# Ledger of designs, part 119: peptides against a protein of PDB entry 5T59

Target 1, 112 residues: chain A of PDB entry 5T59
Amino acid sequence: TTPTMQSTSLLTEHLGYPPISLVDDIINAVNEIMYKCTNAMEKYLMQRNIIGKKDFSDEIKIGTAKLESLLENSVDKNFDKLELYVLRNILSIPSDLLEENRFRLLHHEKLV
Target 2, 90 residues: chain B of PDB entry 5T59
Amino acid sequence: EHIRFQRLVQVCNKALEESIRKLQSWEKIHECFPNYGQTREGIENLTVCQQQVIKLWSNLSRVEFDAIFHERSIEEKLNQLDDLINKARS

## One batch from the design tools (peptide; made by RFdiffusion4, then SolubleMPNN)

Design b2_p22_2_s3 (from b2_p22_2, 10 letters changed)
Fold by OpenDDE base, seed 1:
Structure b2_p22_2_s3 (fold): chain B 112 residues (1-112), chain C 90 residues (1-90), chain A 22 residues (1-22)
Amino acid sequence: as target 1 above (112 residues)
Amino acid sequence: as target 2 above (90 residues)
Amino acid sequence: MDYDEITDEEIKEFHELLKKIK
């Protein structure tokens, strides 16, 4: 199913927050984790940048930047997919529940 | 009966796994450090670095995602949603 | 819906939809 204003409203009432807020939390978290990982990689290697009297600092900086970019692209793509999947298949209300005499169920249960 | 939270966990794990897949490739790592990786010490450093990053990725994601799920009470809410849907269809 | 089957085009269309809902 595809999100609608109606389903979003109902889910917001049920969850106590908009469905997309959960996705935002997840995406923000993974982005933070991503940069922590790439930063850790760069720092680790930069502390070991000299081997056999040769300074590999420039190569390390370029290499870690490439890996960061690669990871960024992958994270972006996969969590865009995740967002779509979650909002369509997990945080969704089936059409049969959105019928006039049924879509009130979520609201009713909250009030009772 | 309760399926939505399980699916959420599954898709999160899938996205995390697919995101880190290329970093799990030694060949891909080595390609980014062609000269550094030609040295014994460089190979050792890259190996440790790769392992540490993957572990960091896994550990941080587990901790942070579990925290989010708890703060948002998402398992309970999704179970309730499943129950409501099933009730409506009964 | 299968996670692996989601296309870039679907993502684009979905983003446009979300803009309308927000």
Scores: peptide ipSAE 0.571, ipTM 0.947, DockQ to the pose 0.968
Fold by OpenDDE base, seed 3:
Structure b2_p22_2_s3 (fold): chain B 112 residues (1-112), chain C 90 residues (1-90), chain A 22 residues (1-22)
Amino acid sequence: as target 1 above (112 residues)
Amino acid sequence: as target 2 above (90 residues)
Amino acid sequence: MDYDEITDEEIKEFHELLKKIK
């Protein structure tokens, strides 16, 4: 089911926050993790940049940047898919329940 | 009866696994360091680095996602949502 | 819907929808 204003409002009331906020938290977290990983990789290799008489610093910087870009693209794609999946299939209300009975049910449960 | 939280965990794991897949490829790693990776010591360093990054990715994601789920009380809320839907259909 | 079946076009359309909901 596709999110609607009604479902978003009802879920926000139920969750105490908009459904998208959960997804935002997840995406922000994975982005932070991603950069921590790539930064760690670069630092590790830069500490080992000299092999024999050759300095591979430039190659390491370029290489880690390439990997970072690849990871960024993959993260963006996969977590866009995740966002869609979560909001459509998990944080969703069946269309048959998006009627007066569902609205009343939520209010009733809160008041009891 | 409760299915939504399980699906959330599953799709999160799926997204994480698919995201890190290219870094799990030694060939892809080596391609980014063509000359460095031609040295014995370079190969060793890249191997360790690859393993550490993948481990860091897995560990951090687990900790951070669990923290998010806890702070948002999402398991409880999704279970309640399942219950509400089931109740409405009964 | 399966996670693996989601297309780029579908994501694009979904983003446009989210802009309207927010």
Scores: peptide ipSAE 0.569, ipTM 0.947, DockQ to the pose 0.935
Fold by OpenDDE base, seed 2:
Structure b2_p22_2_s3 (fold): chain B 112 residues (1-112), chain C 90 residues (1-90), chain A 22 residues (1-22)
Amino acid sequence: as target 1 above (112 residues)
Amino acid sequence: as target 2 above (90 residues)
Amino acid sequence: MDYDEITDEEIKEFHELLKKIK
C-alpha cells in the first residue's frame, strides 16, 4: 500500500510519532555507524602507514576515501529501499481498515 | 499473527548486509590499496582491518537499532497494529 | 512487495509522494 495523509495520521496517533520518524532514526544511526567504521579503518591503517622505509600515508587516505564512497553509495541505496519497504509494507494500514467502520476501530482502541 | 516486527528486523538486517557487502570483498579492499597490499605486512594489516570493520559494523548496528526499537516501542506498536488488523477482519 | 525488487524509479516516485504528504 501507499502512504496517505489519512494513514499517516492514524499511524501517528497509534505510534505516538510519525512513521517517517522511525525511518529517520534508522537512517541517521546507520550513517553515524558508517562514518565510525570508515574513521576507524583510516586510523588503524594510518598507525601502520610505514612499512620498511616507505610511507603509505597518501595511499591509505585515498584508499579509505574510496571505500567510504562505496559504502556511502550502498547505504544510500539500500536504506532508501528500506524506507519505501517499511512505509509501504510494515507501517501501513490496509484499505479495508480505512473504511468508516474499521476506521473507528483504531480510533476507539486509542481512546479506551 | 504478529508479523510486522519480524519483517522490520528482517529488512533492517537485509539492508545492513547489502550495504557492507562490498567491504566483504577482499579484491575490492585490495584494489583500494594496490601498493600497500603488495607488501606482506600490508596484507596482514588490511586483513585485520577488514575483519575489524565488519565486526564493528555488525556490533554497532545491532546496539543502535535495538536502542531505536526500544525507544520507539516499535515491537509493541507493530504487534498491536497486527492485532487491530486481525480483529477488524474477524 | 519484495525488498530486492524495489527499483530506483519506485524510490523516486515514492519520495515525491512523501513530499506531498508532509
Scores: peptide ipSAE 0.566, ipTM 0.946, DockQ to the pose 0.974
Fold by OpenDDE base, seed 5:
Structure b2_p22_2_s3 (fold): chain B 112 residues (1-112), chain C 90 residues (1-90), chain A 22 residues (1-22)
Amino acid sequence: as target 1 above (112 residues)
Amino acid sequence: as target 2 above (90 residues)
Amino acid sequence: MDYDEITDEEIKEFHELLKKIK
């Protein structure tokens, strides 16, 4: 189901935070992890930049940057999909609950 | 009965797996280091690097996502949501 | 809805919706 103002409000009350906040945490985390991985890769290879008499430092820097870009694009796409999936299918309220009487159910359970 | 948290974990894993797929391709790795990868030592270094970065990706994501789920109490909240929905439909 | 079935167009439309909710 597509999120609405009503469902967002109800879920925020239930969760103690807006549903989007969870997604934000996840996306921020994976972005941080992504750059940690690419940084580690670059540093590892830069410690091994000379083979024989040739210095491959420039190629390593360019190559790791290319891999970072590939990873960035993939992360962006897949976690956009994740965001949509989570907010429509996981952190969602079925239409049959989006009625006045059903709203009271959520409120009542919170008070009990 | 409780399905939402399971789905959350599944979709997170799916997104992580699909995201790292390009780095799992040796061909993609080698293409980024065309001359370096023509040397024996270069191939060895790239092989180890590829393996280590994939492991790092997996380990860090597990730790960080679990921390998020805990801090947000999301399993409990999603289970409660499932219960509320089931009650409403019963 | 399946994760693998989500399209780029659907994502774009969803982003526009989120702007209204936030």
Scores: peptide ipSAE 0.568, ipTM 0.946, DockQ to the pose 0.956

Design b2_p22_2_s4 (from b2_p22_2, 8 letters changed)
Fold by OpenDDE base, seed 1:
Structure b2_p22_2_s4 (fold): chain B 112 residues (1-112), chain C 90 residues (1-90), chain A 22 residues (1-22)
Amino acid sequence: as target 1 above (112 residues)
Amino acid sequence: as target 2 above (90 residues)
Amino acid sequence: MDYDEITDEEIKEFHELLKKLE
């Protein structure tokens, strides 16, 4: 199912927050983790940049930048997919529950 | 009966796994450090680095995602949603 | 819906939809 104004409102009431807020939290978290990982990698290698009297600092910087870009692209794509999947299949309300007599079910349960 | 939270965990794990997949490839790592990786010490450093990054990725994601799920009470909310849907269909 | 079957086009369309809901 595809999100609608109605489903979003009902889910927001049920959750106490908009469904997209959960996704935002997840995406923000993974982005932070991503940069922590790439930063750790760069720092680790830069502490070991000299081998056999040769300084590999430039190669390390370029290489880690490439890996960062690769990871960024993958994270972006996969968590865009995740967002779509979550909002369509997990944080969704079936059409049969949106019928007039059932539309109030979520709201009613909260009030009772 | 309760399926939504399980699916959430599954898709999160899937996205995390697919995101880190290329970093799990030694060949891909080595390609980024062609000269550094030709040295014995370089190979050793890259190997350790790769392992540490993957572990860091896994550990941080587990901790952070669990925290989010707890703060948002999402398991409870999704279970309730499943129950409401099932009730409506009964 | 299968996670692996989600296409770039679907993502694009979905983003447009989300903009309308915001």
Scores: peptide ipSAE 0.521, ipTM 0.945, DockQ to the pose 0.965
Fold by OpenDDE base, seed 2:
Structure b2_p22_2_s4 (fold): chain B 112 residues (1-112), chain C 90 residues (1-90), chain A 22 residues (1-22)
Amino acid sequence: as target 1 above (112 residues)
Amino acid sequence: as target 2 above (90 residues)
Amino acid sequence: MDYDEITDEEIKEFHELLKKLE
């Protein structure tokens, strides 16, 4: 199903927050984790940048940046998919529940 | 039946797994460090680094996502949503 | 809807929809 003003309002009332807020939390978290991972990788390798008499610092910086870009692209794609999936299939209200009688059920449960 | 929270966990895991997939490729890692990876010591360092990053990814995501789910009470809320839907259809 | 079957076009359209809801 596709989110509507009605479903969003009902879900917001049920959750105590807009459905999109959950997705935002997830996406913000994974982005933070992503950069922690790439930063850790760079630091680890930069502590081991000299092998023999050769300094690989430049290669390490470039290589880590490349991996970061790859990870960024993958995260963006997969969590865009996640957002769509969650809001359409998980945090959604079937059309039959949006009818007058079923609509009242959700509202009534909140008030009881 | 309660199904929505399980699906949320599943899709989160799926997204996390797919996101880290390229870093799990040794070939992809090595390509980013072509000269560094031609040394024995470099290979060893890259190997350890790869393993540690993947573990860090897994551990941090687990902790952070669980925290989000708890703070948002999402399991309870989704279970309630399932119940409401099932009740309405009964 | 299957997670693996979601396309870039669907994502784009979905984002446009979300903007209207905000």
Scores: peptide ipSAE 0.516, ipTM 0.944, DockQ to the pose 0.970
Fold by OpenDDE base, seed 3:
Structure b2_p22_2_s4 (fold): chain B 112 residues (1-112), chain C 90 residues (1-90), chain A 22 residues (1-22)
Amino acid sequence: as target 1 above (112 residues)
Amino acid sequence: as target 2 above (90 residues)
Amino acid sequence: MDYDEITDEEIKEFHELLKKLE
């Protein structure tokens, strides 16, 4: 089911926060983790940039940047999919509950 | 009876796994370091680096996502949502 | 809906929807 203003309001009341806030937390977290990973990789290799008589610093910087870009693209795509999935299939209210009598049920359960 | 939180965990794991898949490819890693990876020592360094990054990815994601789920009380809230839906349909 | 079945076009449309909900 596709999110609506009504379902969002009801879920916000139930959760204590908008459904999108959970997704935002997840996405922010994975982005932070992503950059921690790529930064760690670059630092590790830069500490090992000289092999024999050759300095591979430039190659390491370019290579890690390429990997970072690949990871960014993959994260963006997959967590866009996650966002859609969560908001449509998990944090959603079935149509049969989006009726007048069912709205009362959700509201009543909270107040009691 | 309670299915939504399980699905949340599953899709999070799926997204994480798919996101890191390319870094799990040695060929993809090696392609980014064509000359460095032609040396024995370079290969060793890349191998360790790859393993460490994947491990870091997995560990950090587990810790951070669990923290989010706890702070948002999402398991409880999703269970309650399941219960409400089931009650309404009974 | 399965996670693997989600398309880029569907994501784009969904983003537009979310903007309206904000």
Scores: peptide ipSAE 0.518, ipTM 0.944, DockQ to the pose 0.931
Fold by OpenDDE base, seed 4:
Structure b2_p22_2_s4 (fold): chain B 112 residues (1-112), chain C 90 residues (1-90), chain A 22 residues (1-22)
Amino acid sequence: as target 1 above (112 residues)
Amino acid sequence: as target 2 above (90 residues)
Amino acid sequence: MDYDEITDEEIKEFHELLKKLE
């Protein structure tokens, strides 16, 4: 079920916030977590940058950047999918409930 | 009877798991550090690092997502939505 | 609808839809 203006309005009334706001929170959170993870990884390895007589600092920086990119791409794809899934299948109103009589029921429940 | 919140949790976990999947690949980790990973000590460091990052990812996501769900009262709201739908169809 | 079945094209189209709803 693809979201509509009607369903979005009803869900916003029900939730107290637009459905997309929840998804935004989730996506913002995972993005923050993502960079915390990659930063932690870089710091950990940079504290261990010298093996024997070789300094691997440059390789570590490049390598962690590559991993960050991989993670970014994966997060982007998977949470785009999540957004679509949530708004179509979870935060959605079945079409039969968008009929006038059922629409009134939703409003009634909100008001009483 | 209440299914939406369960599905939300499931899809969140799925997205998180799929997102971190590439970092779970030792091959992908190693190829990013081709010379560093040729040393014994480097391999050990990368191994620990990989494990720690995955744990950090899991722990942080759990804490943050739970906080979001609580702040948005989403379980209650989704349960109510399920109830409304079921009631309308009864 | 299965999470694993979602395509890139669907995502693209969905984003366009969301822009209209905002």
Scores: peptide ipSAE 0.520, ipTM 0.945, DockQ to the pose 0.956

Design b2_p22_3_s1 (from b2_p22_3, 7 letters changed)
Fold by OpenDDE base, seed 3:
Structure b2_p22_3_s1 (fold): chain B 112 residues (1-112), chain C 90 residues (1-90), chain A 22 residues (1-22)
Amino acid sequence: as target 1 above (112 residues)
Amino acid sequence: as target 2 above (90 residues)
Amino acid sequence: DYVKKVKEKEKEFEEVDKWFEE
């Protein structure tokens, strides 16, 4: 099922934050990690850029940029899937609990 | 009984695994460094680099995701959500 | 457009479901 405003409100109350905030944290983290990885790779190879009196600096820069792009595209694709799955299947409330009589339940549990 | 947090961990691991998959391919790595990879020393450097970046990816993701889960108290909250749903259905 | 985006997301959703079948 697709998340509704009602489910978002209830989950926000339960979590103490909007469900999307968790996903944002995850995505922000992986993006940071991604760039740390590509930066480390470039730095490592640039320290080893000369082989047999030939300077491969330009090739290294281009190559690492290509790998960064490849990784970036993959991260975007897979974590878009993750976002969808988390919001629909993990941070979700079944429709039977969204009924008027069940809506009271979550509030009641908080107050008791 | 408690399933949501387990699924969260699983989907995170899967996303991380699929994201790094292409970097695990030696062919993909070598294609980006066609001349550098024609040298013995270049191949050695690329091999070590590939291994290190994959390890870095794994280690950083574990640490950061665990920190997020802790900060958001997500395991507890998801367990409570499971309990609420199960209780409502009983 | 919106229709294309919805279809794309639905496809992605189906692919994610397969992650747990492996």
Scores: peptide ipSAE 0.154, ipTM 0.914, DockQ to the pose 0.419
Fold by OpenDDE base, seed 1:
Structure b2_p22_3_s1 (fold): chain B 112 residues (1-112), chain C 90 residues (1-90), chain A 22 residues (1-22)
Amino acid sequence: as target 1 above (112 residues)
Amino acid sequence: as target 2 above (90 residues)
Amino acid sequence: DYVKKVKEKEKEFEEVDKWFEE
């Protein structure tokens, strides 16, 4: 079942924040990590850019950029899947709890 | 009984694992540095670099994701959600 | 229109579910 406005509202009340906020935090974190990893890689190799008498700086820059793109594409793909899975299967309320009586239960439990 | 938080951890780990999979391929790494990787020193440097990046990826993700989970109190909230659902169905 | 969009999203969910069932 696709998340509804009602379920989002209930979950927001329960969590204290919208469900999407958690996903956003995760995605923002992995993007930051990704950048740190690729940056570290570039710096490491650039400190070792000369082998023998040849300077490989240009190749290192291009190669690192390619790896960054590769990682970025993979991150985007897999964490898009993660977002869908989390919102649908983890941060979700079963349909039977979205009935009026069940809705009141969640609200009541929050207030008590 | 409590399953949602476990699933969250699992899906996060899966996404992280799948995301870094390409960098775990030596062939893929080498392809990005065709001439550099033809030298002995270059191969050694790339090998160390690959290893360090993967470790950095794992360590940073663990630390930052755990921090997020703590800040959002997500384990507690998901456990409570499981309890509410189970209670409603009983 | 809306129904089509919902169906498309549902397909995506199903795909993701299969991917993470391992």
Scores: peptide ipSAE 0.119, ipTM 0.912, DockQ to the pose 0.410
Fold by OpenDDE base, seed 2:
Structure b2_p22_3_s1 (fold): chain B 112 residues (1-112), chain C 90 residues (1-90), chain A 22 residues (1-22)
Amino acid sequence: as target 1 above (112 residues)
Amino acid sequence: as target 2 above (90 residues)
Amino acid sequence: DYVKKVKEKEKEFEEVDKWFEE
């Protein structure tokens, strides 16, 4: 089931914000967390970049970048699925409630 | 019956778990640091780093997502939505 | 107890996997 303008309007009224705003908050948060994690990893290893007489700074930078890319791709994939699922199955109104009579009932219940 | 908020929590947890899955692989971590990981100290550092990153991922996600859910009052709103739907069908 | 909790969590994730396929 694809969200309609009508369902979006009703949900926005119910929530006090558009349904997509919740998803945006979640995605923005995980992206922030992702970069905090990779930054922390790089800093931790760069503080330990010399083993014996060998400097591994270049390898650490490249390796951390690879892990960041890997994590970024995985986050994008899984949270795209999350977005679709949330908007279609969680923040959704059944079609029978989008009928004229049911629509009025839902609106009326909010006002009471 | 309230089901929507439970599903939201479940799908968030699943997305978080699947996103970090590859970083939980020691083999994948080691592959990114092939020479560094050939040293004893390097292995020790990578091991600690991997554990810390996973913990940081989990802790930050819990705190931030709970904050979002609270700010958006999403549990209450989803429960109300379930109630409205159930009432309309009764 | 711990094993039961792990199994319950696994079952939960399996259900979510089906949701992503929809």
Scores: peptide ipSAE 0.131, ipTM 0.910, DockQ to the pose 0.034
Fold by OpenDDE base, seed 5:
Structure b2_p22_3_s1 (fold): chain B 112 residues (1-112), chain C 90 residues (1-90), chain A 22 residues (1-22)
Amino acid sequence: as target 1 above (112 residues)
Amino acid sequence: as target 2 above (90 residues)
Amino acid sequence: DYVKKVKEKEKEFEEVDKWFEE
């Protein structure tokens, strides 16, 4: 089931930000980390590109690009699953609390 | 009683683990550098590189995710959410 | 189309649930 507008509003009020913002932060962070990792890999290998009078610079560039693509695909897949799980199971309000009487309770507790 | 934050940490760790799994495969690493990896020095360099990248991945993700969790006060907020839910069901 | 998307997301969710079973 998809989160309702009501649950999103309640969670936004509770968190001080929309639930999706947390997921966005996580995804943005991992993307940045991914780039840093692949960049570090390329730099490390490019400093060691000559072996036995042979220059492997082109192979290193292509190889690191391939690894970046593999990592990117995996990150995309797994963090899409993460997003779904977080929004459905973690940043969620049980249906029984979406009733009007329970809705009031959440607001009441916040105001007290 | 408090389960949501624990689950958040778990799912983050799982996503990170599954994402880096392919880079943990020496076979996949070697396939990307077929000629470079046929040299002794190349193998040594790739081995060190692989280890360093995996460590970098782990360290950066831990630092950045902890920072996010802190900035968003997510542990406190999720614990409060658990408490509210439990209270409503009592 | 929409139904297919929903079913796909449900499958993904089921896979995520398995993350905590292992």
Scores: peptide ipSAE 0.122, ipTM 0.913, DockQ to the pose 0.415

